# Peptides against a protein of PDB entry 2N1D, part 49

Target 1, 169 residues: chain A of PDB entry 2N1D
Amino acid sequence: EVKVKIPEELKPWLVDDWDLITRQKQLFYLPAKKNVDSILEDYANYKKSRGNTDNKEYAVNEVVAGIKEYFNVMLGTQLLYKFERPQYAEILADHPDAPMSQVYGAPHLLRLFVRIGAMLAYTPLDEKSLALLLNYLHDFLKYLAKNSATLFSASDYEVAPPEYHRKAV

## One batch from the design tools (peptide; made by RFdiffusion4, then SolubleMPNN)

Design b1_p15_1_s4 (from b1_p15_1, 7 letters changed)
Fold by OpenDDE base, seed 3:
Structure b1_p15_1_s4 (fold): chain B 169 residues (1-169), chain A 15 residues (1-15)
Amino acid sequence: as target 1 above (169 residues)
Amino acid sequence: DPLGELIEKVAAEAA
């Protein structure tokens, strides 16, 4: 198993997100006001503004592309609670060709890093490549922690309507 | 929820 360490500052949010959905029966408002694509773009621009070399900038772009790809592949099958399934079905019906990175936001992106370690365990990467990737993933998580006040808020959730409860498990 | 089980582990670490 490949271990991806979640910053201590973000662990409480994962719990709050889980509680909002599973216990309080709320839904994250979709489409997100700030989607995964924009978060990744902001991160890339942030790294470039720090005066990194061209090689480092290239690596950041590849990491961003990789995170986006993993998110889009894993969202529907691994990053949703059962209560969120009807909402996801509605999103697919209304936006069949849209990548989920353009619909979902920071909370679901953070969930990716709870699961991504298991996926990386089956990825054929040498030790050096894996270590480099992990360093960038941890760097990105640190970025999320620094910007957590603007990225994670319970006000982005709303109580699901009665008609939704009839559809949900 | 398998995801929930993982978050419960995170919750235990955060407590």
Scores: peptide ipSAE 0.259, ipTM 0.858, DockQ to the pose 0.693
Fold by OpenDDE base, seed 4:
Structure b1_p15_1_s4 (fold): chain B 169 residues (1-169), chain A 15 residues (1-15)
Amino acid sequence: as target 1 above (169 residues)
Amino acid sequence: DPLGELIEKVAAEAA
């Protein structure tokens, strides 16, 4: 499979996120204070502000669009723990037409990069295109790591109430 | 959870 390396700074967060949800039975507060759309927009603006060429900006926009699309496709089926399923069901019921990139935030976005490599392995991309994409994905991950203090916080989670536990796996 | 299995691998690496 295609290997997407997670920055060392973010690996502990993946563990903490996993622990908060699966072991501490907490839920990420939804809708996110800073959703995936916003994070990607900030990244795009960040890249644009660094004096990139037109081609570079175009590539960034394409990558952002791609990440958003992958996230929206994969969130419900690939990026949720069983404990989060009832919450997701509520979100779908309340916001059936809203893309999940407008609801979920950084923790779930980071989870995407744990899974995206396997999917890219089966994506019809030539070697050069894949390498380029991987470079941008790693660049984005570095951006997440740089801004991890503001993007990842246990305070964005809350203990699920007893009534939630009754319907959660 | 298949995701959990992957994160567990990350946990093993990170811890």
Scores: peptide ipSAE 0.260, ipTM 0.856, DockQ to the pose 0.685
Fold by OpenDDE base, seed 5:
Structure b1_p15_1_s4 (fold): chain B 169 residues (1-169), chain A 15 residues (1-15)
Amino acid sequence: as target 1 above (169 residues)
Amino acid sequence: DPLGELIEKVAAEAA
């Protein structure tokens, strides 16, 4: 498999996110105050502001588009805990035509990178292209780590009401 | 939960 290294600064958050959902029975507030689309846009603008050439800027846009696509494809089937399924169903009913990158936020985006390595293993890329992609993915993860204080907070979660527990059982 | 299992591995590394 393709190894995508999660920054050490973000590993504790993955654990906290897991704990909040599965053990504390909380839910991430949806729609996210800052959705995946906005996070990716901020990253792209951040990279552009650092003096990238036109070609490098184009590459960043492609990477952003790729991350967004993977997220939208994988969110519903790969990036949710069982406890989150009723919430997801409600989102689909209320926003049937909205991509999940416009609904979900940083915590779920980070979960993507736990899974993306295995998915990339089945993607036909030459060694050079794969290395370049991995560099961008790691660069993006570093960006998330730098902005973790604003992107990841337990205050974005809330205890699920009793009626939700009945749906989740 | 496959995702949970992966995170548990992360938890073990972070502990």
Scores: peptide ipSAE 0.258, ipTM 0.856, DockQ to the pose 0.621
Fold by OpenDDE base, seed 2:
Structure b1_p15_1_s4 (fold): chain B 169 residues (1-169), chain A 15 residues (1-15)
Amino acid sequence: as target 1 above (169 residues)
Amino acid sequence: DPLGELIEKVAAEAA
């Protein structure tokens, strides 16, 4: 199994996110004020502003594209708690053609990195390529940690209404 | 919840 290391400063947020949804019965406000697409774009621009070489810029763009693709594939089946299922169904009904990276935000993106390691284990990458990819993923996670104050906030959640509770598990 | 179990596992692995 490929292990993706989550920064220590982000691990508490994963727990808080889990608690907000599953115990406090709150929902992340959707569509996200800052969606996954925007976060990835900001990261890419951040890397460009750091004076990376052309090769590094290319690599960053590829990594961003990859993260986006994995997120869009895995969100509905891998990254949601049971309580979030009715909300997801509503999103699909209202936005059937929209990629979930345009709907969901930082908390769900962070959840991806809890699961992505298992997916990477089945990718046809050699050791060097995998190591490079992991380095970029870790770099991105460090970026999330650096910007955690603006990306992760309990104020982005709200208590689900009673009618939601009636149809949610 | 499988995801929750993974989250708790990640948290438990903290140094």
Scores: peptide ipSAE 0.264, ipTM 0.857, DockQ to the pose 0.730

Design b1_p15_2_s1 (from b1_p15_2, 7 letters changed)
Fold by OpenDDE base, seed 2:
Structure b1_p15_2_s1 (fold): chain B 169 residues (1-169), chain A 15 residues (1-15)
Amino acid sequence: as target 1 above (169 residues)
Amino acid sequence: SPLEEAIQAVAAEAE
Protein backbone atom coordinates (compact mmCIF):
# COMPACT_ATOMS: atom_id res chain seq x y z
CA GLU B 1 0.00 0.00 0.00
CA VAL B 2 1.08 3.54 -0.79
CA LYS B 3 1.19 5.69 2.31
CA VAL B 4 0.20 9.35 2.12
CA LYS B 5 1.34 11.16 5.22
CA ILE B 6 -1.18 13.57 6.71
CA PRO B 7 0.43 16.62 8.32
CA GLU B 8 0.29 16.61 12.10
CA GLU B 9 -1.55 19.93 11.97
CA LEU B 10 -4.44 18.34 10.10
CA LYS B 11 -4.77 15.09 12.01
CA PRO B 12 -6.73 16.75 14.83
CA TRP B 13 -9.14 18.10 12.24
CA LEU B 14 -9.87 14.63 10.95
CA VAL B 15 -10.86 13.71 14.47
CA ASP B 16 -12.97 16.84 14.91
CA ASP B 17 -14.69 16.27 11.58
CA TRP B 18 -15.47 12.71 12.58
CA ASP B 19 -16.76 13.84 15.95
CA LEU B 20 -18.96 16.59 14.51
CA ILE B 21 -20.65 14.20 12.13
CA THR B 22 -20.84 10.91 13.98
CA ARG B 23 -21.13 11.98 17.61
CA GLN B 24 -22.63 15.45 17.50
CA LYS B 25 -24.87 14.53 14.55
CA GLN B 26 -24.00 17.61 12.55
CA LEU B 27 -23.70 18.07 8.81
CA PHE B 28 -21.29 20.10 6.76
CA TYR B 29 -23.21 22.93 5.12
CA LEU B 30 -23.72 22.22 1.43
CA PRO B 31 -23.05 23.53 -1.10
CA ALA B 32 -19.75 24.55 0.44
CA LYS B 33 -18.87 28.22 0.69
CA LYS B 34 -15.48 27.25 -0.66
CA ASN B 35 -15.68 24.11 -2.74
CA VAL B 36 -12.94 21.70 -3.75
CA ASP B 37 -12.62 23.29 -7.18
CA SER B 38 -11.83 26.67 -5.68
CA ILE B 39 -9.38 25.23 -3.16
CA LEU B 40 -7.47 23.48 -5.92
CA GLU B 41 -7.53 26.61 -8.05
CA ASP B 42 -6.14 28.67 -5.19
CA TYR B 43 -3.39 26.14 -4.68
CA ALA B 44 -2.44 26.21 -8.34
CA ASN B 45 -2.36 30.00 -8.33
CA TYR B 46 -0.33 29.97 -5.15
CA LYS B 47 2.26 27.72 -6.75
CA LYS B 48 2.37 29.92 -9.85
CA SER B 49 2.95 33.01 -7.75
CA ARG B 50 6.02 31.38 -6.27
CA GLY B 51 7.81 31.62 -9.60
CA ASN B 52 7.72 28.04 -10.78
CA THR B 53 9.12 27.02 -14.13
CA ASP B 54 6.83 26.08 -16.97
CA ASN B 55 7.46 22.43 -16.28
CA LYS B 56 6.62 22.85 -12.63
CA GLU B 57 3.46 24.72 -13.51
CA TYR B 58 2.41 21.94 -15.83
CA ALA B 59 3.01 19.39 -13.13
CA VAL B 60 0.92 21.35 -10.64
CA ASN B 61 -1.96 21.53 -13.08
CA GLU B 62 -1.80 17.81 -13.66
CA VAL B 63 -1.76 17.11 -9.95
CA VAL B 64 -4.74 19.41 -9.41
CA ALA B 65 -6.63 17.69 -12.19
CA GLY B 66 -5.82 14.32 -10.70
CA ILE B 67 -6.92 15.26 -7.21
CA LYS B 68 -10.19 16.60 -8.59
CA GLU B 69 -10.80 13.45 -10.57
CA TYR B 70 -10.12 11.15 -7.65
CA PHE B 71 -12.33 13.25 -5.39
CA ASN B 72 -15.25 13.16 -7.79
CA VAL B 73 -14.93 9.42 -8.24
CA MET B 74 -14.50 8.55 -4.59
CA LEU B 75 -16.72 11.02 -2.72
CA GLY B 76 -20.01 9.19 -2.94
CA THR B 77 -18.73 5.71 -2.28
CA GLN B 78 -15.61 6.15 -0.15
CA LEU B 79 -15.51 9.52 1.63
CA LEU B 80 -18.83 9.78 3.46
CA TYR B 81 -19.79 8.65 6.92
CA LYS B 82 -23.04 6.74 7.21
CA PHE B 83 -24.76 9.73 8.77
CA GLU B 84 -24.00 11.82 5.68
CA ARG B 85 -25.61 9.49 3.15
CA PRO B 86 -29.11 11.04 3.21
CA GLN B 87 -27.54 14.45 2.66
CA TYR B 88 -25.61 13.12 -0.30
CA ALA B 89 -28.78 11.66 -1.80
CA GLU B 90 -30.44 15.05 -1.50
CA ILE B 91 -27.47 16.72 -3.17
CA LEU B 92 -27.63 14.28 -6.07
CA ALA B 93 -31.32 14.98 -6.52
CA ASP B 94 -30.84 18.75 -6.44
CA HIS B 95 -27.62 18.81 -8.48
CA PRO B 96 -27.67 15.75 -10.72
CA ASP B 97 -25.10 17.01 -13.22
CA ALA B 98 -22.71 18.79 -10.87
CA PRO B 99 -19.40 17.22 -9.95
CA MET B 100 -19.07 16.82 -6.23
CA SER B 101 -15.91 18.95 -6.29
CA GLN B 102 -18.27 21.88 -6.86
CA VAL B 103 -20.45 20.95 -3.90
CA TYR B 104 -18.19 19.70 -1.12
CA GLY B 105 -15.33 21.49 0.58
CA ALA B 106 -12.10 21.14 2.52
CA PRO B 107 -13.13 18.59 5.16
CA HIS B 108 -14.22 16.03 2.61
CA LEU B 109 -11.21 16.80 0.46
CA LEU B 110 -8.98 16.02 3.41
CA ARG B 111 -10.73 12.68 3.84
CA LEU B 112 -9.63 11.82 0.31
CA PHE B 113 -6.03 11.77 1.41
CA VAL B 114 -6.80 9.17 4.05
CA ARG B 115 -7.99 6.85 1.29
CA ILE B 116 -6.07 7.87 -1.83
CA GLY B 117 -3.00 5.82 -0.97
CA ALA B 118 -4.81 2.56 -1.46
CA MET B 119 -6.08 3.72 -4.84
CA LEU B 120 -2.62 4.80 -5.97
CA ALA B 121 -1.32 1.34 -5.22
CA TYR B 122 -3.26 0.08 -8.22
CA THR B 123 -2.11 2.79 -10.62
CA PRO B 124 0.57 1.93 -13.21
CA LEU B 125 3.20 4.36 -11.96
CA ASP B 126 6.91 3.69 -11.87
CA GLU B 127 8.91 4.34 -8.74
CA LYS B 128 10.10 7.78 -9.81
CA SER B 129 6.70 8.97 -10.98
CA LEU B 130 5.05 7.78 -7.80
CA ALA B 131 7.63 9.55 -5.67
CA LEU B 132 7.08 12.77 -7.58
CA LEU B 133 3.32 12.48 -7.24
CA LEU B 134 3.60 11.83 -3.53
CA ASN B 135 5.79 14.89 -3.16
CA TYR B 136 3.12 17.04 -4.77
CA LEU B 137 0.37 15.49 -2.70
CA HIS B 138 2.32 16.19 0.45
CA ASP B 139 2.99 19.70 -0.78
CA PHE B 140 -0.73 20.22 -1.28
CA LEU B 141 -1.46 18.87 2.18
CA LYS B 142 1.03 21.32 3.63
CA TYR B 143 -0.82 24.05 1.78
CA LEU B 144 -4.04 22.92 3.43
CA ALA B 145 -2.32 22.98 6.79
CA LYS B 146 -1.02 26.48 6.17
CA ASN B 147 -4.54 27.68 5.38
CA SER B 148 -6.34 25.47 7.88
CA ALA B 149 -7.72 28.41 9.87
CA THR B 150 -9.84 29.49 6.91
CA LEU B 151 -10.53 26.07 5.40
CA PHE B 152 -11.52 24.06 8.45
CA SER B 153 -14.05 25.38 10.94
CA ALA B 154 -16.73 23.85 13.09
CA SER B 155 -18.90 26.83 12.16
CA ASP B 156 -19.29 25.29 8.71
CA TYR B 157 -21.31 22.52 10.31
CA GLU B 158 -24.86 22.62 11.61
CA VAL B 159 -26.98 20.36 13.73
CA ALA B 160 -29.09 18.04 11.62
CA PRO B 161 -32.83 18.50 12.12
CA PRO B 162 -34.92 15.80 13.80
CA GLU B 163 -36.44 14.67 10.52
CA TYR B 164 -32.95 14.00 9.22
CA HIS B 165 -32.18 11.79 12.18
CA ARG B 166 -35.13 9.61 11.29
CA LYS B 167 -33.67 9.03 7.83
CA ALA B 168 -30.06 8.57 8.84
CA VAL B 169 -28.26 5.62 10.35
CA SER A 1 -17.41 1.72 6.98
CA PRO A 2 -13.93 1.61 5.50
CA LEU A 3 -13.67 5.39 5.85
CA GLU A 4 -14.66 5.36 9.48
CA GLU A 5 -12.13 2.65 10.19
CA ALA A 6 -9.41 4.62 8.45
CA ILE A 7 -10.32 7.78 10.32
CA GLN A 8 -10.20 5.89 13.57
CA ALA A 9 -6.71 4.73 12.75
CA VAL A 10 -5.64 8.32 12.11
CA ALA A 11 -7.35 9.41 15.29
CA ALA A 12 -5.41 6.85 17.24
CA GLU A 13 -2.16 8.25 15.90
CA ALA A 14 -3.25 11.78 16.76
CA GLU A 15 -3.98 10.82 20.37
Scores: peptide ipSAE 0.192, ipTM 0.782, DockQ to the pose 0.744
Fold by OpenDDE base, seed 5:
Structure b1_p15_2_s1 (fold): chain B 169 residues (1-169), chain A 15 residues (1-15)
Amino acid sequence: as target 1 above (169 residues)
Amino acid sequence: SPLEEAIQAVAAEAE
């Protein structure tokens, strides 16, 4: 298997995210104030501002595109807790043509990296390419950790109303 | 789900 290490700074957030939704019955406010597209764009711009060569800039863009693609494919079926599924269904009904990277934010993006390692294990990449990709993924995760104060907050969640609980039976 | 199981593992480490 391919191991994607989650920064220690972000592990507590995974627990808090889980607790807020599954035990406290809260929902992340959607559409996100800072969606996945914006986060990835900020990361790409951050990397470009640090003096990357044209080739490295191109590589960053491809990594960003890849992360976005994986997120959009996996969000609905792989990255949601059961309690969140009615909310997702409502989002699909209201925004049928919008990619989920324009709707969801940092907490759900972080969940992707809990699962992405297993997915990469089935991706045909040579050892060198895989190592390079992993380096970028870890670099991105460190970026999330560095900006965690602005990207992860319990204030982005709210208690689900009683009518929602009936949908989530 | 595999995600929830993974989160449980993280939670166990954090507690």
Scores: peptide ipSAE 0.211, ipTM 0.797, DockQ to the pose 0.565
Fold by OpenDDE base, seed 4:
Structure b1_p15_2_s1 (fold): chain B 169 residues (1-169), chain A 15 residues (1-15)
Amino acid sequence: as target 1 above (169 residues)
Amino acid sequence: SPLEEAIQAVAAEAE
């Protein structure tokens, strides 16, 4: 499989996110204060501001588009803990046409990178293209790590109410 | 480890 390394700075957050939801029975507040679309936009702008070449900017835009697409495809079926399913169902009911990248935020985006490697393993990419993509993915992850203080916070979670627990199998 | 458990949980979509 394709190995996508999570930065050391973000590994603790994966644990905290997992703990908050699965053990503390909390939910990430939705819609996110800073959604995936916004995070990706900020990343793209950040890369542009660093004086990259036109080709470099194009590549960044393609990567951003790809990440967004993968996120929107995988969120509901691949990136949610069982406890989050009722919340997701409510989101779908209330916003059936909204891409999940406009609803969810950094924690769920980070989960994508736990799974994306396996998906890329079956993607028809040549070795050079795959290496390039991986470099960009790691670059983006480093961006998340750099901005982790503003993107990842336990205060973005809240204890699920009793009525929610009844919905959550 | 907690990290491994978290990673596995994401992969399994499990609580």
Scores: peptide ipSAE 0.295, ipTM 0.856, DockQ to the pose 0.140
Fold by OpenDDE base, seed 1:
Structure b1_p15_2_s1 (fold): chain B 169 residues (1-169), chain A 15 residues (1-15)
Amino acid sequence: as target 1 above (169 residues)
Amino acid sequence: SPLEEAIQAVAAEAE
C-alpha cells in the first residue's frame, strides 16, 4: 500500500466538502473560478520562482502533468459523489471536449489525493522513483494547505435547485 | 463508493 498523507489543515475540508454536497445537498459552482489547470500552473510557477535547478523544474512539470492526467481520468468515475452525477452529465453535454481539469477546482482535486495512493501501488515504479514522486505529491499538498484560504471556501458551493433534486438519487 | 468511505475515514480522524 502506498500512503499519501493529507495535511492536517486539509482534512477538515474533506469533511466539509462531503457534508456540503451529501448532507446539505449543495453543488460546487461549475465551471470553477479557479480550475485545476490554474492551480497546477500556479504551483509550477511558484516552484520555479524559488530558484530550482533545471532537473527540479523538469520534475515539477512532470508531476503537474501527471496530476492533471490522473485527475482527468479519475474525476468522472471515481471522484464524484452520487449527488454530483447530474451536474457532471450537464457539464459533459455543455463542454464535451473540455478536460475536467478546466472545469473543476480545488475541492475535487483534493479528493484525488485520497485515492491516488491506491493507484500508485499498481504503477511500475521503482522504489526510488516512487519516493521522489511521493515527495512531490506531499509538497503539492503542502502548497494547497498554505493557500487553503483562497482555494477552499464554502462560498464556492450553492444550494442545488429543486429541479436538480428531481434528477439526483 | 471507495471515495465516500475514505472521506468517512478522514471524518473520523478529524473529529
Scores: peptide ipSAE 0.191, ipTM 0.785, DockQ to the pose 0.652

Design b1_p15_2_s2 (from b1_p15_2, 6 letters changed)
Fold by OpenDDE base, seed 5:
Structure b1_p15_2_s2 (fold): chain B 169 residues (1-169), chain A 15 residues (1-15)
Amino acid sequence: as target 1 above (169 residues)
Amino acid sequence: DPLGELIEKVAEEAE
């Protein structure tokens, strides 16, 4: 397995997110006020503003594209708690052609990095390429940590209504 | 829940 280190600053949030959904029976408000696409765009612009070369800019764009693709592929099957399934089904019904990166936000994006390491283990990358990718992933996670105050908030969640509970059981 | 199990491990590390 490929080890993707989650910043210590973000580990408590993963726990809080888990608690909000599974124990407190809350749901993240969808569509997200700031979706994954926007977060990735902000990151890319942030990196470009720091004076990167053309080659580095290209690499950032590729990493962003990769993260987006992984998220869109994995969200429905790997990144949701059971309690969130009815909400996801409603999203699919209402927005069948929308990529989930345009619907979901930072909390679910962070969940990706809990799972992505195992997925990367199945990707045929040489040692050097893998190291480079990991560096970018860790850099992105560092970015999330730096902006955690604006990206992660319990106020983005709401108590699921009684009718939702009936669907969830 | 596989995700929950992973987060539970994170919780153990965070506590």
Scores: peptide ipSAE 0.265, ipTM 0.856, DockQ to the pose 0.670
Fold by OpenDDE base, seed 1:
Structure b1_p15_2_s2 (fold): chain B 169 residues (1-169), chain A 15 residues (1-15)
Amino acid sequence: as target 1 above (169 residues)
Amino acid sequence: DPLGELIEKVAEEAE
């Protein structure tokens, strides 16, 4: 298997995120104030500002594009709790052509990295390419950890209305 | 839940 290690700083957030949704019956406010696209853009700009070579810049862009694509593919089928499904259905109805990376934010993006390892295991990548990819994924996760105070907050969640509970069966 | 089992593991590690 492909192991993607989540920084210790972010593991508690995954638990809190799970608790907010499944136990407290809250929903992440959508559309996100800072969506996945913007987070990835900020990361790319951050990396570019650190004096990377041209080759490294291209690599960052490819990694960002890859993360975005994986997120958009996996969000609806692998990154949502059961309680979030009605919300997702509403988003699809209101914005049928919008990529989910423009709607969802940091918490759901972090969930991707819990699942992405298994998916990468079935991707035909050579050992060297896989190692490079993993390095960038871990680098990105560390970036999320360093910016966790602004990216992850319980205040971005709200109690689901009563009518929503009837839909969430 | 697709994340349920994985989050349980994360929760155990976070304790």
Scores: peptide ipSAE 0.040, ipTM 0.711, DockQ to the pose 0.617; fails the geometry check
Fold by OpenDDE base, seed 3:
Structure b1_p15_2_s2 (fold): chain B 169 residues (1-169), chain A 15 residues (1-15)
Amino acid sequence: as target 1 above (169 residues)
Amino acid sequence: DPLGELIEKVAEEAE
């Protein structure tokens, strides 16, 4: 098993996110004001503005691309609570060709890192490459923690209407 | 393990 450590600053948000959806029956507003693509782009630019080497820049871009791909693959099957399924179905109907990284935002992106460890355990990476990847993933999580005040807010959620409740668990 | 407990909750509610 590959262990991905979530920063302590972000753990309370995961609980709040879970509570907002499952207990309070709220939905994250879609499309996100700041989608996953934008968050990853900001991170890449942030890294490039600091200790930039050609190799490091390439590595950051590859990591960003990888996170994006994993998110787009896993969102529909691994990162949604049951209550969010009707909303996801509506998004697919309205935007069938749009990657979910252009629709969803920070809360769902954070959920990825709760699950990604199990997926990486089956990825054919050598030990050195895996360690490097994990370092970047943890670095990205630190970035999310640093910007948590702007990325994670209960105000991005709203109470689902009664007609939605009839469709959802 | 607080994270493990959270993962358990997420896994329970997620499809």
Scores: peptide ipSAE 0.120, ipTM 0.796, DockQ to the pose 0.133
Fold by OpenDDE base, seed 4:
Structure b1_p15_2_s2 (fold): chain B 169 residues (1-169), chain A 15 residues (1-15)
Amino acid sequence: as target 1 above (169 residues)
Amino acid sequence: DPLGELIEKVAEEAE
């Protein structure tokens, strides 16, 4: 298995997110105030502003595109708790053509990195390419950690209404 | 929830 290390600063958030959804029966407010597309764009711009070479910028863009694609592929099948399934169904009904990276935000994006390692294990990448990718993924995670105060907040969640609770038993 | 199982592992590491 390919191991993607989650920054220690973000591990508590993963737990809080899990608790908010599964135990407190809350839902992340959708569409996200700051969606995955925006977060990735900010990261790319951040990297570009740091005086990177053209080649490095290209690599960042490729990584961003990859993260986005992985997120969009995996969100519905691997990144949701059971309690969130009715909400997801509603999102699909309301936004059938929208990629989930335009709907969901930082908490769900962070969940990707809990699962992405297993997916990368099946990706036909050579050792060098995989190492490079992992470095960028870790770099991105560090970026999330750096901006965690603005990206992750329990105030972005709300208690699901009773009618939702009945759907999501 | 397979995701939940992974998060539980994360929780154990975080605690």
Scores: peptide ipSAE 0.265, ipTM 0.860, DockQ to the pose 0.763

Design b1_p15_2_s3 (from b1_p15_2, 7 letters changed)
Fold by OpenDDE base, seed 2:
Structure b1_p15_2_s3 (fold): chain B 169 residues (1-169), chain A 15 residues (1-15)
Amino acid sequence: as target 1 above (169 residues)
Amino acid sequence: DELGELIEREREEAE
């Protein structure tokens, strides 16, 4: 099993996110004001600003691309709570060809890292490559933690309307 | 961990 460690600072948010959705019956506002694509772009630019070598920049871009790909593949089937399914269905109906990385934001992106380890276990990566990837994933998670005040907020959620609640039941 | 189990359980139920 490939283990991706989530920063302790972000673990409480995972619980809060879960609580907002499942217990308080709220929904993350979609489309996100800051979507996954934007977050990943900011991360890449952040890494570049630190004076990385060309080789390191390439690696960052590859990691960003990989995270985006995994997110887009896994969002609909792996990263949603049951209560969020009607919302997802509406998104698909309105934007059938849009990648979910352009719709969803930081909370759902963070959820990816709860599940991504299991997916990586089936990737044909050698030990060295996997270690490098994990280092970048952990680096990205540290970036999320550093910017958590702007990326994770309960104000990005809203109580689902009664008509939605009926759909979700 | 307990947190992971909680979240994963919810997602499994959503499947």
Scores: peptide ipSAE 0.132, ipTM 0.756, DockQ to the pose 0.096
Fold by OpenDDE base, seed 5:
Structure b1_p15_2_s3 (fold): chain B 169 residues (1-169), chain A 15 residues (1-15)
Amino acid sequence: as target 1 above (169 residues)
Amino acid sequence: DELGELIEREREEAE
């Protein structure tokens, strides 16, 4: 299988995120104050500002587009805990045509990278292309780690109301 | 949750 290494700095956050949702019965505030689209845009601008010639070999825009596409496809079926399903249903009802990358934020984006390795294992890529993609994915994860103080916060979660608990059962 | 199980594995690898 293809293994995408998550930075050690971000692994504790995955656990905290899991705990907030599944144990503490909290929900991430939606729509996110900083959505996935904006995070990816900031990353792309960051990479372009560096003027790295390596970006010519595999365009940053293609990587960003790929991450966005994978996120939008996988969010509803692969990246949500059971407790989050009623919230997701409400989002779909209120915003049926909005991509989830415009609604959800960094915590759910990080969850993608727990699953993306297995998905890439079934993607027909040559060895060189796969290696290059993995390098960019790891680079993006390092970017998330670098900006973790602004992207990941427990204050972005709130206790679900009693009405929600009834729906989640 | 399957996602939770995967995250637990990541946690174990980090410890």
Scores: peptide ipSAE 0.263, ipTM 0.855, DockQ to the pose 0.784
Fold by OpenDDE base, seed 3:
Structure b1_p15_2_s3 (fold): chain B 169 residues (1-169), chain A 15 residues (1-15)
Amino acid sequence: as target 1 above (169 residues)
Amino acid sequence: DELGELIEREREEAE
């Protein structure tokens, strides 16, 4: 399988995120104060400002678009814990035409990279193209790690109300 | 949850 390595700095956050949701029964505040679209835009601008010396690499915009597409496709079915399902249903009802990249934020985006490797295994990319894509994904994860203090915070979560518990696992 | 199991594996690999 295709392995996407999560930076060591971000692995503790994945655990904290899991704990906040599944054990502490909290929910990430939605819509996110900083959504996935904005995070990807910031990354793209960051990369462009630093320049690209590798002419064989994918365009940054194409990589960003790809990450966004994967996120929007996978969020509802692959990136949510059972406890978050009622919240997701409410989001769909309230924002039926909005892509989830405009609603969810950094924690859920990070979850994507736990699963994206398996999805990439189904893509018809040659070995060289896949390697280049993986390099960009790892570069993006490094960017998330660098900005983790502003992107990942337990203060972005709230204790779910009692009425929510009655309809959630 | 399956996602939780995957995350636990990531944690264990880091330890």
Scores: peptide ipSAE 0.260, ipTM 0.853, DockQ to the pose 0.768
Fold by OpenDDE base, seed 4:
Structure b1_p15_2_s3 (fold): chain B 169 residues (1-169), chain A 15 residues (1-15)
Amino acid sequence: as target 1 above (169 residues)
Amino acid sequence: DELGELIEREREEAE
């Protein structure tokens, strides 16, 4: 499969995120204070501010669009822990037509990169396109690592209420 | 959870 390397700085957060949800029975606050769309927009603007050419800006926008698409496709089926399923169902009921990139935030976006490699393995991309994509994915992950202090925080989670526990079991 | 297993595997491979 296609290997997407997670920065070492972010790997502990993946564990913390897992622990918060599965062990501590907390939920990420939804809708996210800073959703995936916003994070991707900030990344794109960051790349543009670094003096990129028009062509590079186009490439960044395409990568952002791709990440968003993958996230929206994979969130419900591959990026949620069992404990999060009732929350997801509630989100779908309240916002059936809203893309999940407008609802969820950085922790779930990071989870995407744990799974995206396997997905890309079955995507018909030529070698050059795949290499370019992987470069941007790694670049984006490094961006997340640089901004991890503002993007990843346990304070964005809250203990699920008793009524939630009953329907999550 | 399969996702959790993947995350743990990712950590283990890096160590």
Scores: peptide ipSAE 0.239, ipTM 0.845, DockQ to the pose 0.787

